# Peptides against a protein of PDB entry 5HOI: the designs that were tried, part 73

Target 1, 351 residues: chain A of PDB entry 5HOI
Amino acid sequence: FRYMPFSPAGTPFGFTDRRYLTMNEVGYVSTVKNSEQYSITVSFFDVGRFREYHFEDLFGYDLCFLNEKGTLFGQSKTGQIQYRPHDSIHSNWTKIIPLQAGERITSVAATPVRVIVGTSLGYFRSFNQFGVPFAVEKTSPIVALTAQNYRVFSVHYSQFHGLSYSLSELGTSSKRYYKRECPLPMSLPNINSDMKKDANLDYYNFNPMGIKSLFFSSYGDPCIFGSDNTLLLLSKWRSPEESKWLPILDSNMEIWKMSGGKETTDIHVWPLALAYDTLNCILVKGKHIWPEFPLPLPSEMEIRMPVFVKSKLLEENKAILNKKNEIGADTEAEEGEEDKEIQIPVSMAAE

## One batch from the design tools (peptide; made by RFdiffusion4, then SolubleMPNN)

Design b1_p12_8_s4 (from b1_p12_8, 7 letters changed)
Fold by OpenDDE base, seed 5:
Structure b1_p12_8_s4 (fold): chain B 351 residues (1-351), chain A 12 residues (1-12)
Amino acid sequence: as target 1 above (351 residues)
Amino acid sequence: DKDKRLSELINS
C-alpha cells in the first residue's frame, strides 16, 4: 500500500495532460502539464462573486483545498504548501512542512481561519490563515482531511485497524475532540470486483481509499462519499455516545431510479457538497467515473436513505406486469417494444 | 410523505 495525495473530489490525469486538483460547491481547480511545469486555474461556479485566476506551478502541486476565501496548494513529496487568497488585497504565502524520510503530505485543508496539513506518518499540523503554526500532533496516518470554520474532519488509515475518523475543533488555546480515531464504517474499493474496467484501475492507483470526497454539510455535519457511491453523514456527533453514521444517499440506487430501473453503467455521481437536503454533484457520463473537460454543470440530488431494496422493487413490478397480462388477454397484441420502464411508485420518483 | 425529512432522521 502507498499513501497517495488526497484532495476532495480530485481527479486523475488518466491519459490526458490535465486533471482537477479539487472541486466543491465554491468551484474547481484544474492543472495542466506543460512539459516540466504545470499551469493551475482556479475557477468558480459563482462568477459574479469570484474572478477566475491562473498561475504557473513550478513545484507540481498535487494537493489542493478550495474555500470561499482562498485556495491551499501542497506538494506531497517536498512538503511545500502555498495559500492563495482569492482577493488580491491579501498576500499569498508559502511554507515548507518538514517531512521525515519517506513521509508524504497526504491531505491539506483550509478554512478562512485555519490551515491543516496531514501526513502519511500521522503528523497533524495546524496553522492560522496566515500560516502561523499552532501545534503539531501525532495521530494515526492521515489519508484525508476537510475543515469548516474551526472544525476538522480527519480520516486515518492503519493496516491493522483499517479506516478511522476524528472530529476536532481547533480553538485558539486548545484542540477539542468530539471523536478521536473512531472506526469509520466505509467500504474500501474491492480490487477484484471494481477493477474489471481499466478506468477503475487508473482511479484506484490515484486514490486507493476510494474516497471521492469528504466535506461538512451546510449544517456542519461530517460527510464522506466512498467508492461504493454511498454518502455517509455523521449524526449526533456532539453526543459521543449517540453519534452514528447515516447512509443518507445511495447514488447508484438514485441513478437506477432516474433511469426508470434500467442498469446504467455510463452515468456516475461525482460529489461536491451537501447543502441542506441536496447533494450538489457532477453527473458524469462516459467511461471514466470522474468528470473530464469541460466540467459539466453541477446537478442536485435529493438525499434519501436507502430503504428500498432493488430486488423487491423488481419483484413488485413483475407482479404488476403479470396482473396486467392476466387482465389484458382480450385486446390485440400490438408488438410495440415498449421500453418497459419500471413504474417507480410516484412517491419514489424524483420530482 | 414517507420522505422523513433529513432533520427528523438526524434528530431521531
Scores: peptide ipSAE 0.008, ipTM 0.485, DockQ to the pose 0.037
Fold by OpenDDE base, seed 3:
Structure b1_p12_8_s4 (fold): chain B 351 residues (1-351), chain A 12 residues (1-12)
Amino acid sequence: as target 1 above (351 residues)
Amino acid sequence: DKDKRLSELINS
């Protein structure tokens, strides 16, 4: 296992000179290799609210976090971080995070009020939006971070204990934990089954945890989207004893439904955010499980508990077809190639 | 009515 730099919904270069550093509901950050330099572009979905901007990156930023007020960049090896406000009212700032030998910045997060840096040795560093440090805490090795307002969702990895998570609030005077290094019930990528396709190996080498993204919902609940394409939401996190991970969306099941029950292997969900009861996502069509260039428009997918068994739906649809054929055997209905869309019962959509 | 049940399951 190797600690890799993680950014929410970041994509690998693959065989290209360009990738997305991060994307979410606000926009997307791309980087293009130009010899020894990089050109970074910060793009937005709301083009009326924000203006796209670009700059030359001499440092090779491999970490990014985008919010409504600015973009945080990081270089995993050098420890350099840069915050760039989207407006010209506030100045850009740059800092070097002190790293030990072999230590890497593994993830960064930024809100309008906090900057967070996590490392492969489990250093959790907190700053205000101006880069003034608050505290340094030693935790288990950090593999992913996201933040909303004063709250931080951190994912940790130990070779001995697997994945864990923390949920904390970074007040002005102290850090409060709601959850501290609790087990994260997320499946890791299955190297033996999934790696038979070269495209999956490239993604695994980029992101060995298979965490496509993590974010807070619009209600402030921690969400994570793993390699199994299931959206997990942390429910009741204010009540430590009642807190549970809910599988609120099986995106493979939803793609299967959208395809009229046809097995599609070329459509992939790329998660951006959870807004109320809808997953904002990119529907990726192609060989790669990640979006390429140009970025497709975001799509909305309704969240639904995976209570349906694909086999039962196929059996019910076969039984409906057989009943139609038994009733229709007395009428010479012409051989129209009716592309037999599996009628998903409307009752299963409306419940 | 599933959306209400899911919001109820998340908030309950």
Scores: peptide ipSAE 0.008, ipTM 0.478, DockQ to the pose 0.038; fails the geometry check
Fold by OpenDDE base, seed 2:
Structure b1_p12_8_s4 (fold): chain B 351 residues (1-351), chain A 12 residues (1-12)
Amino acid sequence: as target 1 above (351 residues)
Amino acid sequence: DKDKRLSELINS
């Protein structure tokens, strides 16, 4: 296993000179290779609230986290981090994270009040928004981080225990755990099945955990979107004994519904955020499962528990069609190959 | 009504 730098919804370069370092509901950060340097652009979806900006990156930042107040950058190998406020009133700051031999920064997160750095050796480093350190904690190896306000959702990987997660709150004086290295019931990428497509191999080499993104919902619930294209939400996390992961969206099922029950292999959901009851996402059309350039406009997908079985819906629709044909025997309506959109019963949409 | 049920299931 190789620890790779992770950023929420980050994309690989593939065969291009450009990629997204991160994207979420606020915007998207792109980097372009220019010989030995990189040009970074921070773009926003709300162009009325924010102004796009760019800068030259001489360090080769491979970690990024975007929030409403600024962008955190990190270089996984050197340990350099940079915070760039969107507002020019506040100064940029740079810090070097001390790394041991072979240690890598694996993920970074930033909120308006906290900066978090996670490493391949499980060093969890916390800072304020000005880069003043609070604490260093030793955990299991960190593979992904996200944060909202004072809360941190961390994903850990151990060769012995697999995937785990922590949910913590970084107060002024202490770290509180709501969850501490609990098992994470997320499916890992299946090398044997998924690697039959070259595009999947490139993505796996970039992101071996298959975590497309992780974020907090608008309600402050931890969310994770894996390689299985299922959105998991951590429910009842305030009650440690009652806390459970809910599969709130099977995006493959939703794509199948949106296509009228056709098997589509060229449409992919790329997660950005969960706002209330809608997944903000990029609908990617093409060979790659990740968005290319230019970035398509975000789409909204309503969250729905995966209660339906495709086969049953197909059987029920066939049964409804057969009943209509038995009742309608007197009209010689030509059986045109009408694209029989699987009408999901309106009752199942309205309930 | 279902959106309430899912929100209730999440928030419950």
Scores: peptide ipSAE 0.008, ipTM 0.481, DockQ to the pose 0.039; fails the geometry check
Fold by OpenDDE base, seed 4:
Structure b1_p12_8_s4 (fold): chain B 351 residues (1-351), chain A 12 residues (1-12)
Amino acid sequence: as target 1 above (351 residues)
Amino acid sequence: DKDKRLSELINS
């Protein structure tokens, strides 16, 4: 197994010289490969609040985390990290994270108050926003990080135990765990089914865990979006015994509904953030499951528990069609059964 | 109603 650098909603290069290092509700960070150099652009969705900026990257940053105050960059192999405030009032800083032989930075996260670095050996390093270190902790191997304020959501991987997660708060003097290396009920990519498409192989090689993104909701709940295109939210995490992962959105089911019950293979949800009851996402149309260039405008998708069974909806619609045919409504439109738009009952959509 | 239930389920 090879630990790969992970950034929230990061995309592979594929067959191009450009990719997104990260994207979220704040914006998107792109990198373009120019021979041995990279040009990084930090772009924002709120162009009135933020100014786009670019710089030349001589290090080949492969890790990124964007927040409202700055961008954290990391180089997985060298251990170099750079924090770039969006505001010119604050200086950029660079630091080298000491790495052991074969150790890689696997994920980085930054908030206005914390910088977090996770490694393939499970070193969890915490800093303030100025790069002053707080602590180093040894955990299970870290594969993904996100953070909001003082809170950190970490995903860990063990070859023996699979995926686990931690939820912690990084105070000034101590780290508090709400959850510590608990099982994460996320499906891993199925190599045999997903690799039938070359595009999926490229993505799997880029992101072997299939974690498209992870973030905190606007309410401060950990969210994760895996290869199964299901948004999981950790509810009741303050109550250790009551805490559970909720599948709050099956995006494949929602795309299927939006398509009138047609199987679409060319529309994909790319998660950005969860604001209240709405998933901010990119609707990707094309061969790749990730957004290409230019980035489409973000879309909003209402979160809905996947309580509907496709088979029942199909059976009910067939039964309605058969009843219409029995009632002697003119049989003129032999539109093939496959092309009939599935009317989702409004009552089922509104419940 | 489900949206309220989901919000209630998340906020509960």
Scores: peptide ipSAE 0.009, ipTM 0.474, DockQ to the pose 0.038; fails the geometry check

## One batch from the design tools (peptide; made by RFdiffusion4, then SolubleMPNN)

Design b1_p13_1_s1 (from b1_p13_1, 7 letters changed)
Fold by OpenDDE base, seed 1:
Structure b1_p13_1_s1 (fold): chain B 351 residues (1-351), chain A 13 residues (1-13)
Amino acid sequence: as target 1 above (351 residues)
Amino acid sequence: SLFDQIAKAVARK
């Protein structure tokens, strides 16, 4: 296992000279290799509120976090971080994070009020939006971070304990934990089954945890989207005894339903954000599970608890088809391609 | 295409 730099919804280079460093509901950050340099572009979905900008990157930033006020960049090996406000009124700042031998920055997050840096040795470093440090805490090794306002959702990895998570609030004087290194019930990529598709190997080399993204919902609930394409939401996190992970969307099942029950292997959901009851996402078509260039327009997928059993729906539809064939032996009803669509119960069909 | 149908179904919600 190797600790790799993680950014929310970041993509690998693959065989190309370009990738997305991060993307979310605000926009997307791309980087292009230019010999020994990189060119970074920060693009936005709301072109009326924000102006696209670019700059030359001499450091090779491999970490990124985008919010409504600015973009945080990081270099995993050197420990350099840069914050770039979207508004020109505020100055950019750069800082070097001290790293031990073999230590890497594994994730960065930024809100309008906080900057967070997590490392492969489990150093959790907090700053204000101006790069003034608050504290350094030693945790289990950090593999992913996201933040909203003063709250931080961190994912940790131990070879002995697997995945854990923390939910904390970074006040002015102290860090409060709502959850501290609790077990995270997310499935890890199965190397033996997933390696059979060469197209997935490049992604899992880039992101060995298979965490496509993590974010806070519009209601402030921690969300994570893993390699199983299931959106998990942390419910009731304010009550330690009542807190639970809810599988609020199986995106593979939703694609299957929307296809009329046809098996599709070339359509993938790439998560951006959860707004109310809709997953904002990119629908990816092709061999790669990640979006390529140009970026498709975002789509909205309504969240639904995975209550369907695909096997039962297939059995019920086979039974309906067999009954139609027993009745239809006497009527030359043209079997239009429409009769091959799996009848999904209307109450659970995608309205 | 099936993709365009899915994309339209997803974007109508």
Scores: peptide ipSAE 0.006, ipTM 0.474, DockQ to the pose 0.665
Fold by OpenDDE base, seed 2:
Structure b1_p13_1_s1 (fold): chain B 351 residues (1-351), chain A 13 residues (1-13)
Amino acid sequence: as target 1 above (351 residues)
Amino acid sequence: SLFDQIAKAVARK
């Protein structure tokens, strides 16, 4: 296994000179290769609230985290991090994270009050928004981070224990754990099934855990979206014994429903954020499972527990069609290619 | 297109 730099909803270069370093509900950060340097653009969805800006990157930042107040950049190999406030009133700052031999920064996160750095050796480093250090903790190897306010959701990987997660709060004096290296019930990419599509190989080389994104919901619940295109939400995390992962959206099932029950392989959900009861996402059309350039407008997909099985819905629709044909003996069946929109029962559309 | 229908269906909720 190779620890790769992870950023929420980051895309690979593929065969292009450009990629998204990160994207979420606030906006998207792109980088373009310009010979030996990179040009970084920080773009926003709310163009009335934020102004797009760009800068030249001589360091080759491969880690990014965007929030409403600024952008954190990191270089996984050198240990350099840079925080850039969106507002020009506040100064940019740069810091070098000390790395051991072979250690990499694997993920970074930033909130208006905290900066977090996670490494391949499991060093968890916390700072304030000005880069003043609070603590260094040794954990299992960190593969992904997200943060909201004082809370941090971290994903860990051990060769012996697989995927785990932590949920912590970074107070002024101490770190509190709500969850500490608990098993994460996320499906890992299946090399044999997923790699049969050459188009996905580049993505899994970029992101071997298949974590498309992780974020906090608008309610402050940890969310993760894996390679199985299922959105998991950590429910009841304040009660350690009652905490559970909820599969609140099977995006493949929702795409299938929205397609009238037609199997499609060219539409992909790219997660941005969970706002209330809707997944903010990019609907990607094409060969690649990730968005290309220009970025499509975000879409909102209503969250739904995957309680239905495609096969049962197909059988029920066949049974309804057969019953209609038994009752309707007399009218000439114009075999119009009625696009057999699987009528999803209206009761399932109204929850 | 099916994509535009899906995108419109998703954007109307």
Scores: peptide ipSAE 0.007, ipTM 0.485, DockQ to the pose 0.634
Fold by OpenDDE base, seed 5:
Structure b1_p13_1_s1 (fold): chain B 351 residues (1-351), chain A 13 residues (1-13)
Amino acid sequence: as target 1 above (351 residues)
Amino acid sequence: SLFDQIAKAVARK
């Protein structure tokens, strides 16, 4: 296994000279290769609140985290990080994270009050928004980070134990754990099922964990969106004994329902954020499961627990069709081979 | 298109 740099909703270059370093509800960060240099653009969905900006990247930043106050960049191999406030009133700062031989920065996160760096050796480094260090903690190897205010959601990987997660709060004097390296019930990419298309192989080489994104909901609940296209939400995390992961959206099932039960293999959900009861996402059309350029407009997908089984719905619809054919034997109406939309029961139809 | 129908169904919620 190789630890790769992870950023929320980051995309590979593929066959292009450009990719998204990260994207969320605030905006999207792109990078373009120009010989040995990169040009980075920070773009925003709310163009009235924020102004797009760009800069030349001589370091080849491969890690990024965007928030409402600034953008954190990182270089996984060199250990360089840079924070760029969106407001020009605040100064940019750069820092080198000390890395051991073979250590990589695997993920970075930033809030208006904290900067977090996670590494392939499990070093968890915390800073304030000005790059002043608080602490260094040794954890299991970190593969992904996100943060909201003082809270950090970290994903860890062990070759022996698979995926785990931590939920912590970075106070001024101490780190509090709500969850510490608890099992994460997320499916890893299956080479045999998920990599049947060459286009998916490129993505899983870029992101071996298949974590498309992780974020905090608008209510402050940790969310993760894996290779199975299921959105998991950590419920009741304040109560250690009651805390559970909820599969709040199967996006493949929702695409299948919205298509009238037609199998679609060219439409993909790319997660941005969870706002209230809606997944903010990019609907991607094409061979690649990730958005290309230009970025499509965001869409909102209502969260729904996957209580229905596709196989049962297909059996019920076959039974309804067979009953209609038994009753309809007497009327020779040549109504053509119109694509008979699978009647999704009104209770299952997207309101 | 099916994509436009899906996008419209998703955006109407």
Scores: peptide ipSAE 0.006, ipTM 0.474, DockQ to the pose 0.628
Fold by OpenDDE base, seed 3:
Structure b1_p13_1_s1 (fold): chain B 351 residues (1-351), chain A 13 residues (1-13)
Amino acid sequence: as target 1 above (351 residues)
Amino acid sequence: SLFDQIAKAVARK
């Protein structure tokens, strides 16, 4: 296992000269290889609110976090970070994070009020939006970070304990934990099943944990989207005993429903954010599970707990077809091979 | 939260 730099919804280069460093509901950050340097572009979905900007990257930033006020960049090996406000009111700042031998920055996060850096040795470094440091904490090795306002959702990995998560609030005087290194019930990528397609091998080499993204919902609930394409939400995190992960969307099931119950292997959900009851995502069409260039427009997918088993829906549809055939057996009408689209009951779309 | 309502609705079926 190797700790790799993680950014929310970041994509690999693959065989191309370009990739997305990160994307979310605000926009997308791309980087292009230009010989020995990179060109970074920060693009936005709301082109009326924000202006796209670009800059030359001589450091090879491999970590990124985008928010409504700025973009945080990081270089996993050198420890360099840069914060770039979207407005011209605040200046860019750069800092070097001290790294031990073999230590890597594994993830970065930024809010309008906090900057967070996580490392492969479990150093959790916090700053204000101006790069003024707070206390450094040592945790289990950090593999992913996201943040909203003062809250931080961190994912940790131990070879002995697997995945864990923390939910913390970074006040002015102290860090409060709502959850501290609790087990994360997310499946790791299955090397034997998921890597059988060459296109997936490149992705899992880039992101060994298979965490496509993690974010806070619009309600401030931690969300994570793993390799199983299930959106998990941490419910009731304010009540330690009542807190649970909810599988609020099986995106493979939703794609299957959208296809009229046809098996599709060329459509993939790429998560951006959870806004109210809708997952903002990119619907990726093609061989790769990640978006290529140009970026498709975001789509909305309603959250639905996977209450229905595909096998039961297929059995119910077979039972409906058999009943129609039993009733229709008395009328020899040669009604042709109409592609019997699995009528998903509209009532299952409204609950 | 909306999620607690959804979770309660699903846990009742």
Scores: peptide ipSAE 0.005, ipTM 0.368, DockQ to the pose 0.030

